# Designs tried in a protein design run: peptides against a protein of PDB entry 5D63. Part 17

Target 1, 292 residues: chain A of PDB entry 5D63
Amino acid sequence: SLRRGIYHIENAGVPSAIDLKDGSSSDGTPIVGWQFTPDTINWHQLWLAEPIPNVADTFTLCNLFSGTYMDLYNGSSEAGTAVNGWQGTAFTTNPHQLWTIKKSSDGTSYKIQNYGSKTFVDLVNGDSSDGAKIAGWTGTWDEGNPHQKWYFNRMSVSSAEAQAAIARNPHIHGTYRGYILDGEYLVLPNATFTQIWKDSGLPGSKWREQIYDCDDFAIAMKAAVGKWGADSWKANGFAIFCGVMLGVNKAGDAAHAYNFTLTKDHADIVFFEPQNGGYLNDIGYDSYMAFY

## One batch from the design tools (peptide; made by RFdiffusion4, then SolubleMPNN)

Design b1_p9_5_s4 (from b1_p9_5 with S1A H4S)
Fold by OpenDDE base, seed 3:
Structure b1_p9_5_s4 (fold): chain B 292 residues (1-292), chain A 9 residues (1-9)
Amino acid sequence: as target 1 above (292 residues)
Amino acid sequence: ASLSEALMP
């Protein structure tokens, strides 16, 4: 079963992703095929999949940027029916916004079936052009047509996955206590994480004994990421991953406060020094406390 | 004493 999470949804046949045009929150905004850049945010192309309780393999798809939902126009079963962004709620009963998402016959890609109409999300003619029509179209689960097959590239982690990544890291102290603040986290590319750091003013901030030292830098970075998230996205029900750690050195005679994020594969953590913007696999401290 | 009591970051 597809897990709750934020996905970049890419066509199996051509290098196009499901894109909400201009990221507009207006009802009826077209959802279209659009090119994407790997290892970037792809702002209008992120979708929060929320599983519907007690309805197998069925989700709402909320556009992260606009906060609107994938909607089959009038729930029509006619081939070529528009798929648009429309206002909604995560646990709606509106069949226009309910999508059954299961593996295709190839076992890697997914098909996206409207719950009510039983038609499938289709990149019309497999058109790779920016702005290509995405529509509801007749199909079957076993059909191999790549116009209706989609890769779900997961861009987020659950709190449990983040916890597991931390637990695998060798730089965790035996006294470690972790505190989870949210349930699902968008994981940023390092370039975006660094840009937030730059925009926070931290590169120009002066270290001052006790009054603005390592803990202040680490908290300021977390606050900057939180604010960036709030200012950038209209969807709810997720956070932006940015952790704070307190650590002790191997000698046990010094402590430090620092940040951390997740690696690209989401399996490991990488440490971030907010005083210089550096990423490190070993920051020279073993964490005894984290919150994220 | 906890680490937090012994060492300030």
Scores: peptide ipSAE 0.068, ipTM 0.727, DockQ to the pose 0.253
Fold by OpenDDE base, seed 1:
Structure b1_p9_5_s4 (fold): chain B 292 residues (1-292), chain A 9 residues (1-9)
Amino acid sequence: as target 1 above (292 residues)
Amino acid sequence: ASLSEALMP
């Protein structure tokens, strides 16, 4: 089954993603096919899938940028019915905004069926152009039509997945205690993470003994990422991944405070030094505490 | 453990 998370949803037939036009929060804003840039944020093309309790394989899809939900216009079962952004809630009972999402017959892609109408999200004519219509269309689960098949590229991790990534890292001290702050985390590309670091003013901040040292840099980076998240996205129910660690050196006579994020495949952590903006697989310390 | 004084300027 599809896990709760943030997804970039890409057509299986052409290089087009499900895009909320202009990221607008207005009711009735068209959802369209649009080109995307790999390994970037793709601002209007991220969707939080929230599973509905006690309804198998059924979700709401919240646009991360607008905070509005994928909505089948009037819940109509007619082929060609518009799919739009519309105000809603994560656990709505409105069948216009409930989507059953299961694997297609190819075992890799998914199909997205409206819970009420039983029609499928369709990239009309497989049109790869920007602004191509996405609509509800008749179909079946076993059809091979690529217009109705979608890859769900997961852009987030659960707190449990983050915890597992930390546990696999060799630079964790035997006394380690981790503290989880949120349930689901958008994982940023390093380029975006670095840009937040630059925009925070930390590159121009001066290290000062005790009064503005490693812990201040690490906490300031986390605060900058948190603010960036709040200012950038209207959806709720997730955080932006940016951890803080305290570590001890091998000699046990010095400690350091630093940040960490996840690798592209979400399987490992990478350390980030907020004093210079460097990414390291080994920062020279073993973590005895983290919060993220 | 104590925080190191030998950090980046």
Scores: peptide ipSAE 0.030, ipTM 0.740, DockQ to the pose 0.123
Fold by OpenDDE base, seed 2:
Parts: sequence; structure tokens; C-alpha cells
Structure b1_p9_5_s4 (fold): chain B 292 residues (1-292), chain A 9 residues (1-9)
Amino acid sequence: as target 1 above (292 residues)
Amino acid sequence: ASLSEALMP
């Protein structure tokens, strides 16, 4: 089954993603095919999939930017029915906003079926142009039509997945205590993470003994990421990944505070030094405490 | 005392 998470949803036939036009929160805003840039945020193209309890393989899809939901217009089963953004809630009973998402016959891509109409989300004519129509269309689960097949590129991790990534890292002290703050985390590309760091003013901040040292830098970075998340996205039920660690050196005579994020494949952590904006696989300290 | 209390970053 598809896991709860944030997804970039890409057509299996052409390089087009499911896009909420202009990121608008207005009811009836068209959902369209649009080009995307790999390894970037793709602002209007991120969707939070929330699984519906006791309804197998069924989700709401909340646009991360607008906070509105994928909606089949009037729940119509007619081929060519518009798919739009519309106000809603994560656990709605409205069949217009309930989507059964299961693997296609190829075992890699997914099909997206409206729960009520039983029609499928279709990139009409496989049109790769920006603004191409996405509509409900007749189909079956076993058909190989690429217009109705979608790759779900997961852009987030659960707290359990983050915990597992930390546990695999060799730079964790035997006394390590981790504190989880949220349940699901959008993982940023390093370029975006670095831009938040730059915009925070930390590159121009002066290190001062005790009054503004390593712990202040690390906490300021986390605060900057948190603020960026709150200011950027209208959807709820997730956070932006940015960890804080305290570590001790191998000699046991010095400690440091620093940040960390996840690698692109979400399997490992990478350390971030907020005093200089550097990414490191080894920061020279073993973590005895983290919160994220 | 915790390690963080004994050894300040």
C-alpha cells in the first residue's frame, strides 16, 4: 500500500507532473500537467496523501502549497470530467475527493481511481505541454495506458524512517537520546536548505564565546527552517526536516552543536555546519542527543 | 548530570 507522505506525481509516459495551476486556493482551480525540474521543490506539484482509515488503498490528496484537495468535478463518471483543487479536509467522506491509489500492472507506477465514479486520473492525450488537461476517464486497473499511470516520488519521511537513518550512521554515541518532534517531514534539496540558511542571516552572524556560539547557530538554523515551512505552505500535518545534534569528540574532551538533514534517497543523514554552511559526512563528533 | 551538562558545546 502507498504510505502516508508527500509526493511529486509524475506521468509514466511523458515528463509531466500533476500541477495545481498557479498554486491557487480557489475552488475549481484546474489541476493540469506541467513540466518539472528534478531535485527541486516544484512548489505547486507536491501532494500530501492521507490514508483513509478502514478504506483500503484510499486517500485524500492535499496540495501542499494551496492546502486544497484534488476533486473530481461533481463526481461525474463521464470521460473528460475536470479534476480541480477544492476546499476539503484530510478525512472527508466526500467521494469527489477520495482516491483509490494502487500499483498498475507494471508494478512500479500507480493508477489513481476516484472512489465514487471509478474513473481514473488521466493526462488527456498524453499531452506534455504546460497546462495540459487532467481529467477523470474510463479505464481498468490492468490496462497499460500510460495516460493513466503515475510515478509517486516520495518527498517526505516519517519520524520512524528518520530514526532509522540516524541509527545507521556511524557517528552516533553510545549514550545517544533522540527526541522526535513531528510525524512526517518534507526533505529539502540541499540547494533549498542552503538558501534558507543564507536568508536567515547566519552567514553574517558573529561567533561569540558562550553568548552566541555553536548551539545558538544550530538552533537559529532550525528556527529558520521552521519559519520557512510555516510561511511557504498552507497544508498542515507535516514539518520540514531539520535536525539539531549535540556531539562529543573522540577524545571526550570537547562538545559541539550542529544540524543535520537527510540524503536524497532518505537512507542516510548528512551533517550541516550552520557556522559556515558546509555539508559533511563526518563532522568530527559523535552525537549523544538529537531533536528533529 | 548528563553529558551535555558536564561538557558544554
Scores: peptide ipSAE 0.063, ipTM 0.730, DockQ to the pose 0.271
Fold by OpenDDE base, seed 4:
Structure b1_p9_5_s4 (fold): chain B 292 residues (1-292), chain A 9 residues (1-9)
Amino acid sequence: as target 1 above (292 residues)
Amino acid sequence: ASLSEALMP
């Protein structure tokens, strides 16, 4: 079954993603096919899938940018019915906003069925152009039509997945204590993470003994990412991944504070030095504490 | 004492 998380949803037939037009929060904003750039944030094309308790394989889909939900217009079962953004809640009972999401017959892509109408989210005519119509359309679960098949590329990790990535890293001290702050984390591309670092003013900050040293830099980066998240996204129920670590060197005679994020495949962590904006696989310290 | 108490970052 599909896990709770943030997804970039791409058509299986053409290089088009499910896009909320202009990221608008207005009720009735069209959801359309739109081009995307791999390994970028794709602002209007991220969807939080929230599983509905006690309803098998059924979710709401919240647009991260607008905070509105994928909605089948009037819940109509007619082919060509518009799919729009509309205000809602994560655990709504409105069948216009409930989507059953299961694997297609190819075993890799998913189909998205409206819970009420039993029609499927369809990229009309497989049109790859920006602004192409996405609509409810008749179909079956076993049909091979790529217009109704979607890849769900996971853009987030659970706290458990983040914990597992940390546990796999060789630069963890035997006394390590980890503290989880949130349940689900959007993982940023390094380019976005770096831009937040630049915009924070940290590149111009001066190291000063005790009064503004490594821990201040690391905490300031964490705070900058948190603020960026709050200012950028209207959806709730997730955080932006940015960790803080305290580490000790191999000699056991020096400590350092630094940041970390996840690699693109979410399997590993990479260290980030907030004093210079560098990414490192080995920062020269073994972590004895982290919070993220 | 914890490691963090012994070594200041």
Scores: peptide ipSAE 0.064, ipTM 0.729, DockQ to the pose 0.260

Design b1_p9_6_s1 (from b1_p9_6, 4 letters changed)
Fold by OpenDDE base, seed 1:
Structure b1_p9_6_s1 (fold): chain B 292 residues (1-292), chain A 9 residues (1-9)
Amino acid sequence: as target 1 above (292 residues)
Amino acid sequence: AAPKLAGPV
């Protein structure tokens, strides 16, 4: 089954993603096919899938940018019914905003069925043009039609997945204690993470003994990422991944505070030095504490 | 507790 998380949703037939037009929070804003840039944020094209308790394989889809939900206009079962952004809640009972999401017959892509109408999210005519219509359309689960097949590229990790990535890292001290702050984390591309670091003013911050040293840099980076998240996205129920670690060197005579994020495949962590903006597989310390 | 190591200046 599809996990709770943030997804970039890409058509299986053409290089087009499900896009909320202009990221607008207005009710009735068209959801359209739009081109995307790999390994970037794709601001209007991120969707938080929230599983509905006690309803198998059924979700709401919240646009991360607008905070509005994928909505089948009037819940109509007519082929060509518009799919729009509309105000809602994560656990709504409105069948216009409930989507059954299951694997297609190819075992890799998903189909997105409206819970009420039983029609499927369709990239009309497989049009790869920016602004192409996305609509509810008649279909079946076993059809091979690529207009109704979607890849769900997961852009987030659960706290458990982050914990597992940390546990696999060789630079974790035997006394390690982790503290989880949130449940689901958008994982940023390094370019975005670096840009937040730049915009925070940390590159121009002066190291000063005790009063503004490694812990201050690491906490300031965490705070900058948190603020960036709050200022950038209208959806709730997720955080932006940015960890803080305390580590001790191999000799046990020095300690450091630093950041970490996840690798692109979400399988491993990479260390980030907030004093210079460097990414490292080995920062020279073994972590005895983290919070993220 | 181990002392903090000075970072780059």
Scores: peptide ipSAE 0.049, ipTM 0.784, DockQ to the pose 0.488
Fold by OpenDDE base, seed 5:
Structure b1_p9_6_s1 (fold): chain B 292 residues (1-292), chain A 9 residues (1-9)
Amino acid sequence: as target 1 above (292 residues)
Amino acid sequence: AAPKLAGPV
């Protein structure tokens, strides 16, 4: 089954993603095919999939940017029915906004079936142009039509996945205690993480003994990422990944506070020094505490 | 000891 998470949803036939036009929160905003840039945020093309309890393989799809939901217009079973953004809730009973998402016959892509109409999300004619129509269309689970097959590129991690990534890192102290603050985390590209760091004013912040030192920098970065998340996205039920660590050096005579994020494959952590904006695989400290 | 060293270290 598809896990709860944030996905970039890409057509299996052409390099087009499911895009909420202009990221608009207006009811009836078209969902369209649009080009994307790999390893970037793709702002209007991120969807939070929330599984519906006790309804197998069924989700709401919340556009991360607008906070609106994927909606089949009037729940119509007619081929060519518009798929739009519409106001909703994560656990709605409105069948217009309920999507059964299961593997296609190829075992890699998914199909997205409207729960009520039993029609499928279709990139009409496989059109790769920006603004191409996405509609409900007749289909079956077993057919090979690439217009109705979608790759779900996971852009987030669960707290458990983050915990596992930390546990694999060689720079964790034997006394390590981790504190998980949220359930699901959007993982940022380093370029975005760095931009948040720059915009926070930390590059110009003066280190001052005790009054504004390593812990202040690390916490300020965490706060800046939190604020960026709140200011950037209208959807709820997720956080932006940015950790704080306390570490001790090998000699045991110095401690440091620093940040960390996840690598692109979400399998490992990388350390971030908020005093200089550097990414390091080894920051020279073993973490005995983290919160993220 | 520095305050940061007062943790579980």
Scores: peptide ipSAE 0.039, ipTM 0.743, DockQ to the pose 0.136
Fold by OpenDDE base, seed 3:
Structure b1_p9_6_s1 (fold): chain B 292 residues (1-292), chain A 9 residues (1-9)
Amino acid sequence: as target 1 above (292 residues)
Amino acid sequence: AAPKLAGPV
């Protein structure tokens, strides 16, 4: 079954993603097919899937950028019915905004069925052009039609997945204590993480004994990422992944504060030095504390 | 856990 998380939703037939036009929060904003760039944020193309309690395989889909929800216009079962962004809530009872999401017959892609109408989210004619119509369309779960098959590329991790990635890392001290601050985390590409670092002013910040040293840099980076998240996205119920660690060196005669993020596959952590913007697999310290 | 130690880090 599909897990709660943030997804980039890509058509199985053509290189097109489910896009909220202009990221607009206005009711009735078209959801369309649009090109995407791998390993980028794809701002208008991220969807938070929230599972509905006690309704099997059924979700709301919140656009991360606009904070609005995927909505089948008037809940109509007619083929070609518009799919739009519309105001809503994560646990709505409105069947226009409830989507049953299950594996297609190919076992890799998903189909997205409206709970009320039983029609499927369809990239009309498999059109790969920017702004191509996405609509509710008649179909069945077993059909092979790629217009109604979607890959769900997971762009987030749960706190449990982040905890597991940390636990696999060889640079964790035996006394390690982790403190989880949120439940679900958008994982940024390194390019975006670096841009936030640059925009924070940290590259121009001067190291000063105790008054602005390693802990200040690491906390300032986390604060910058938190602010970036708040300023960039209208959806709630997730955070942006940026950890802080305290570590001790192998000799036990020095300690450091630094950041970390997750690798592209979300399986491992990578250390980030906020004093120079470097990414390292080994920062020279074993972490005894983290919060993220 | 180990304390943060003084140093130029």
Scores: peptide ipSAE 0.049, ipTM 0.762, DockQ to the pose 0.303
Fold by OpenDDE base, seed 2:
Structure b1_p9_6_s1 (fold): chain B 292 residues (1-292), chain A 9 residues (1-9)
Amino acid sequence: as target 1 above (292 residues)
Amino acid sequence: AAPKLAGPV
């Protein structure tokens, strides 16, 4: 089954993603096919899939940027019915906004069926152009039509997945204690993480003994990422991944405070030094505490 | 949890 999470949703036939046009929060805003850039945020193309309790394989899809939901216009079963952004709630009973999402016959891609109409989200004619129509269309679960097949690229991790990534790292002290702050985390590309660091003013901040040292830098980075998240996205129910660690060196005579994020495959952590913006696989310390 | 050690780090 598809897990709760944030997804970039890409057509199986052409390099086009499900895009909320202009990221607009207006009711009836078209959802369209649009080009995307790998390893970037793709602002209008991120969707939070929230599973509906006691309804198998059924979700709402909230656009991260607008905070609006994927909606089949009037719930019509007619082929070519518009799919739009519309106001809603994560656990709505409105069948226009309920989507059954299951594996296609190829076992890799998904199909997205409207719960009420039983029609499928279709990239009309497989059009790869920016602004191409996405509509409800007749189909079956077993059909191989690539216009109705979608790859769900997971852009987030659960707190449990983050905890597992930390536990696999060799630079964790035997006394480690982790504190989980949220349930689901958008994982940023390093380029975006670095840009937030730059925009925070930390690159120009002066290290000063005790009054503005390693812990201040690490906390300031965490605060900058939190603010960036709040200012960038209208959807709720997720956070932006940015951890803080305290670590001790092998000799046990020095300690450091630093940040960390997840690798691209979400399997491991990478350390981030907020004093210089460096990414490291080994920061020279073993973590005895983290919060994230 | 162990406290952070003071130092110029």
Scores: peptide ipSAE 0.049, ipTM 0.760, DockQ to the pose 0.253

Design b1_p9_6_s2 (from b1_p9_6, 3 letters changed)
Fold by OpenDDE base, seed 4:
Structure b1_p9_6_s2 (fold): chain B 292 residues (1-292), chain A 9 residues (1-9)
Amino acid sequence: as target 1 above (292 residues)
Amino acid sequence: AAPALAGPV
């Protein structure tokens, strides 16, 4: 089954993603096909899939930017019924906002069926243009029509996945203790992570012995990412990934505090030095503590 | 005693 998480949802036939037009939080805002840029944040095109307890393969889809939910207008089963953003809650009983999401017949893409109407989310005519209509349309689970087939590109990790990525890293000390702060984390592209670092004022901050040294830089970066998350997104139920580590050198006579994030494939961590904005596979320390 | 935390000078 599809895991809880944040997804970029791309059409299987054309390079178009499910987009909430202008990221508007107004009820009835059109959900449309729109172009996207790989390895970028794609602001209006991120969806938090929340699984409904005791309802197999069924989710709400919350737009990360607007905090509104994917909604089939009036729950109508007619082909061409608008799919819009609408106010809602993660565990609603409103069948207009409940989506059964399962693998298509190709085993790679998904189909998105409205729970009530049994119609499918359809990129009308497979139109690749910006603002192309997305609608409820008649279909079947086994039909091969690419207008109703969607790739779910995972943009987040669970706390367990983050923990597993850390555990695979060779720069973890034998005394390591990790502390998980949240349940689900949006993983940022390095360009976005670096921009947050720049906007924080850390590039102009002066290192000062004890009073503003490595731990202050690392905590300030974590705080900057947290604030950016709160200021940028209206949806709840996730955090932005930015870890803090304490590490010891190989000689065991020096310690450092630094940040880390996940690699693009979410399989590994990469270290981030908040004093210079550098990304490193080896920062010269083995982590004995992390929180993220 | 734990090593002192310090950034690069």
Scores: peptide ipSAE 0.042, ipTM 0.761, DockQ to the pose 0.600
Fold by OpenDDE base, seed 5:
Structure b1_p9_6_s2 (fold): chain B 292 residues (1-292), chain A 9 residues (1-9)
Amino acid sequence: as target 1 above (292 residues)
Amino acid sequence: AAPALAGPV
């Protein structure tokens, strides 16, 4: 089954993603096919899938940017019914906003069925152009039609997945204690993470003994990422991944505070030095504490 | 106990 998480949803037939037009929060905003850039944030194309308790394989899909939900207009079963952004809640009972999401017959892509109408989210005519219509359309679970097949590329990790990535890292001290702050985390591309770092003013911040040293830099980066998340996204129920670590060197005579994020595949962590904006696989310290 | 962070870092 599909896990709770943030997804980039790409058509299986053409290089088009499910896009909320202009990221608008207005009711009735068209959801359309749009081009995307791999390994970027794709602002209007991120969807938080929230599983509905006790309803098998059924979700709401919240647009991360607008905070509105994927909505089948009037819940109509007519082929060509518009799919739009509309105000809603994560655990709504409105069948216009309930989507059964299961693997297609190919075992890799998913189909997105409206719970009420039983029609499927369809990239009309498989049109790869920007602004191509996405609509409810008749179909079956076993059909091979790529217009109704979608790859769900997971852009987030659970706290458990983050914990597992940390546990695999060789630069963790035997006394390590991690503190999990949230349940689900959007993992940023390094380019975005670096841009937040630049915009925070940290590149121009002066290191000063104790009064503004490693811990201040690391905490300031975490705060900058948190603020960026709050300012950038209207959806709730997730955080932006940015960890803080405290580490000790191999000699045990020096300590450091630094940041970390996840690698692109979400399997590992990479260290980030907020004093210079560097990414490192080895920062020269073994972490005895983290919070993220 | 872990050392303090009061080093040159």
Scores: peptide ipSAE 0.043, ipTM 0.748, DockQ to the pose 0.357
Fold by OpenDDE base, seed 3:
Structure b1_p9_6_s2 (fold): chain B 292 residues (1-292), chain A 9 residues (1-9)
Amino acid sequence: as target 1 above (292 residues)
Amino acid sequence: AAPALAGPV
């Protein structure tokens, strides 16, 4: 089954993603096919899938940018019915905003069925142009039509997945204690993480003994990422991944505070030095504490 | 206990 998380939803037939036009929060804003750039945020194309309790394989889809939900207009079963952004809640009972999402017959892509109408989210005519119509359309679960097949590229991790990535890293001290702050985390591309670091003013900050040293830099980076998350996204129920670590060197006579994020495949962590903006596989310390 | 954070770190 599909896990709770943030997804980039890509058509199986053409290089087009499900896009909320202009990221607008207005009711009735068109959802359209649009081009995307791999390994970028794709701002209007991120969707939080929230599983509905006690309803098998059924979700709401919240646009991360607008905070509005994928909505089948009037819940109509007519082929060509508009799919739009509309105000809603994560656990709504409105069948216009409930989507059953299961694997297609190819075993890799998904189909997205409206719970009420039983029609499927369709990239009309497989049109790869920007602004192409996405609509509810008649179909079946076993049909191979690529207009109704979607890849769900997961852009987030659960706290359990982050914990597992940390546990696999060789630079963790035997006394390590981790503290989980949130449940689901958007993982940023390094380019975006670096831009937040630049915009925080940390590149121009002066190291000063005790009064503004390694811990201040590491906490300031986490605060900057938190502020960026709050200012950038209208959806709730997730955080932005940015960890803080305390580590000790191999000799056991020096300690350091630093940041970390996840690798592109979400399988491991990479260390980030907030004093210089460097990414490192080995920062020269073994972590005895983290919070993230 | 881990060492205190001190020096040019």
Scores: peptide ipSAE 0.043, ipTM 0.747, DockQ to the pose 0.383
Fold by OpenDDE base, seed 1:
Structure b1_p9_6_s2 (fold): chain B 292 residues (1-292), chain A 9 residues (1-9)
Amino acid sequence: as target 1 above (292 residues)
Amino acid sequence: AAPALAGPV
């Protein structure tokens, strides 16, 4: 089954993603095919998939930017029915906003079926142009038509996945204790993470003994990421990944506070030094505490 | 026990 998470949803036939036009929160805003830039945020093209309890393989799809939901207009089963952003809730009973998402016959891509109409999300004619129509269309689960096949590129991690990434890192102290603050985390590209760091004013902040030292820098970075998340996205039910660690050096005579994030493949952590904006695989400390 | 945060870090 598709995991709960934030996805960039890309057509299997052409380099086009499912885009909420202008990121607008207005009811009836068109969902369209649009070009995307790899390894970037793609602001209007991120979707939180929330699984519906006790309904197999069925989700709502919340646009991360607008906080509105993917909606099949009037729930119509007619081919060419508009798919739009519309106000909703994560656990709605409205079948216009319920999507059964399962693997296609190719075993890699997914198909997105409206729960009520049983029609599929279709990039009409496989049009790769910006603003291309996305509609409900007749189809079957076994059909190979790439207009109805979508790759779900996962842009988030669960707290369990983050915990697992930490646990396999060689720079974790035997006394390590982690504290999980949220359930699902958008993982930022390093370029975005660095931009938040720059915009926080930390690059110009002066280290001062005890009064503004390593812990203040690390906490200020986490606070900046948290605020960026709140200011950037209208959807709820996720956080932005930014960890704080406390670590001890190999000699056991010095401690440091620093940040960490996840690698692009979400398999590993990378350390971030908020005092200089550096990314490191080894920061010279073994973590005995983290919160994230 | 791990040391407290101290020194030029």
Scores: peptide ipSAE 0.044, ipTM 0.747, DockQ to the pose 0.384

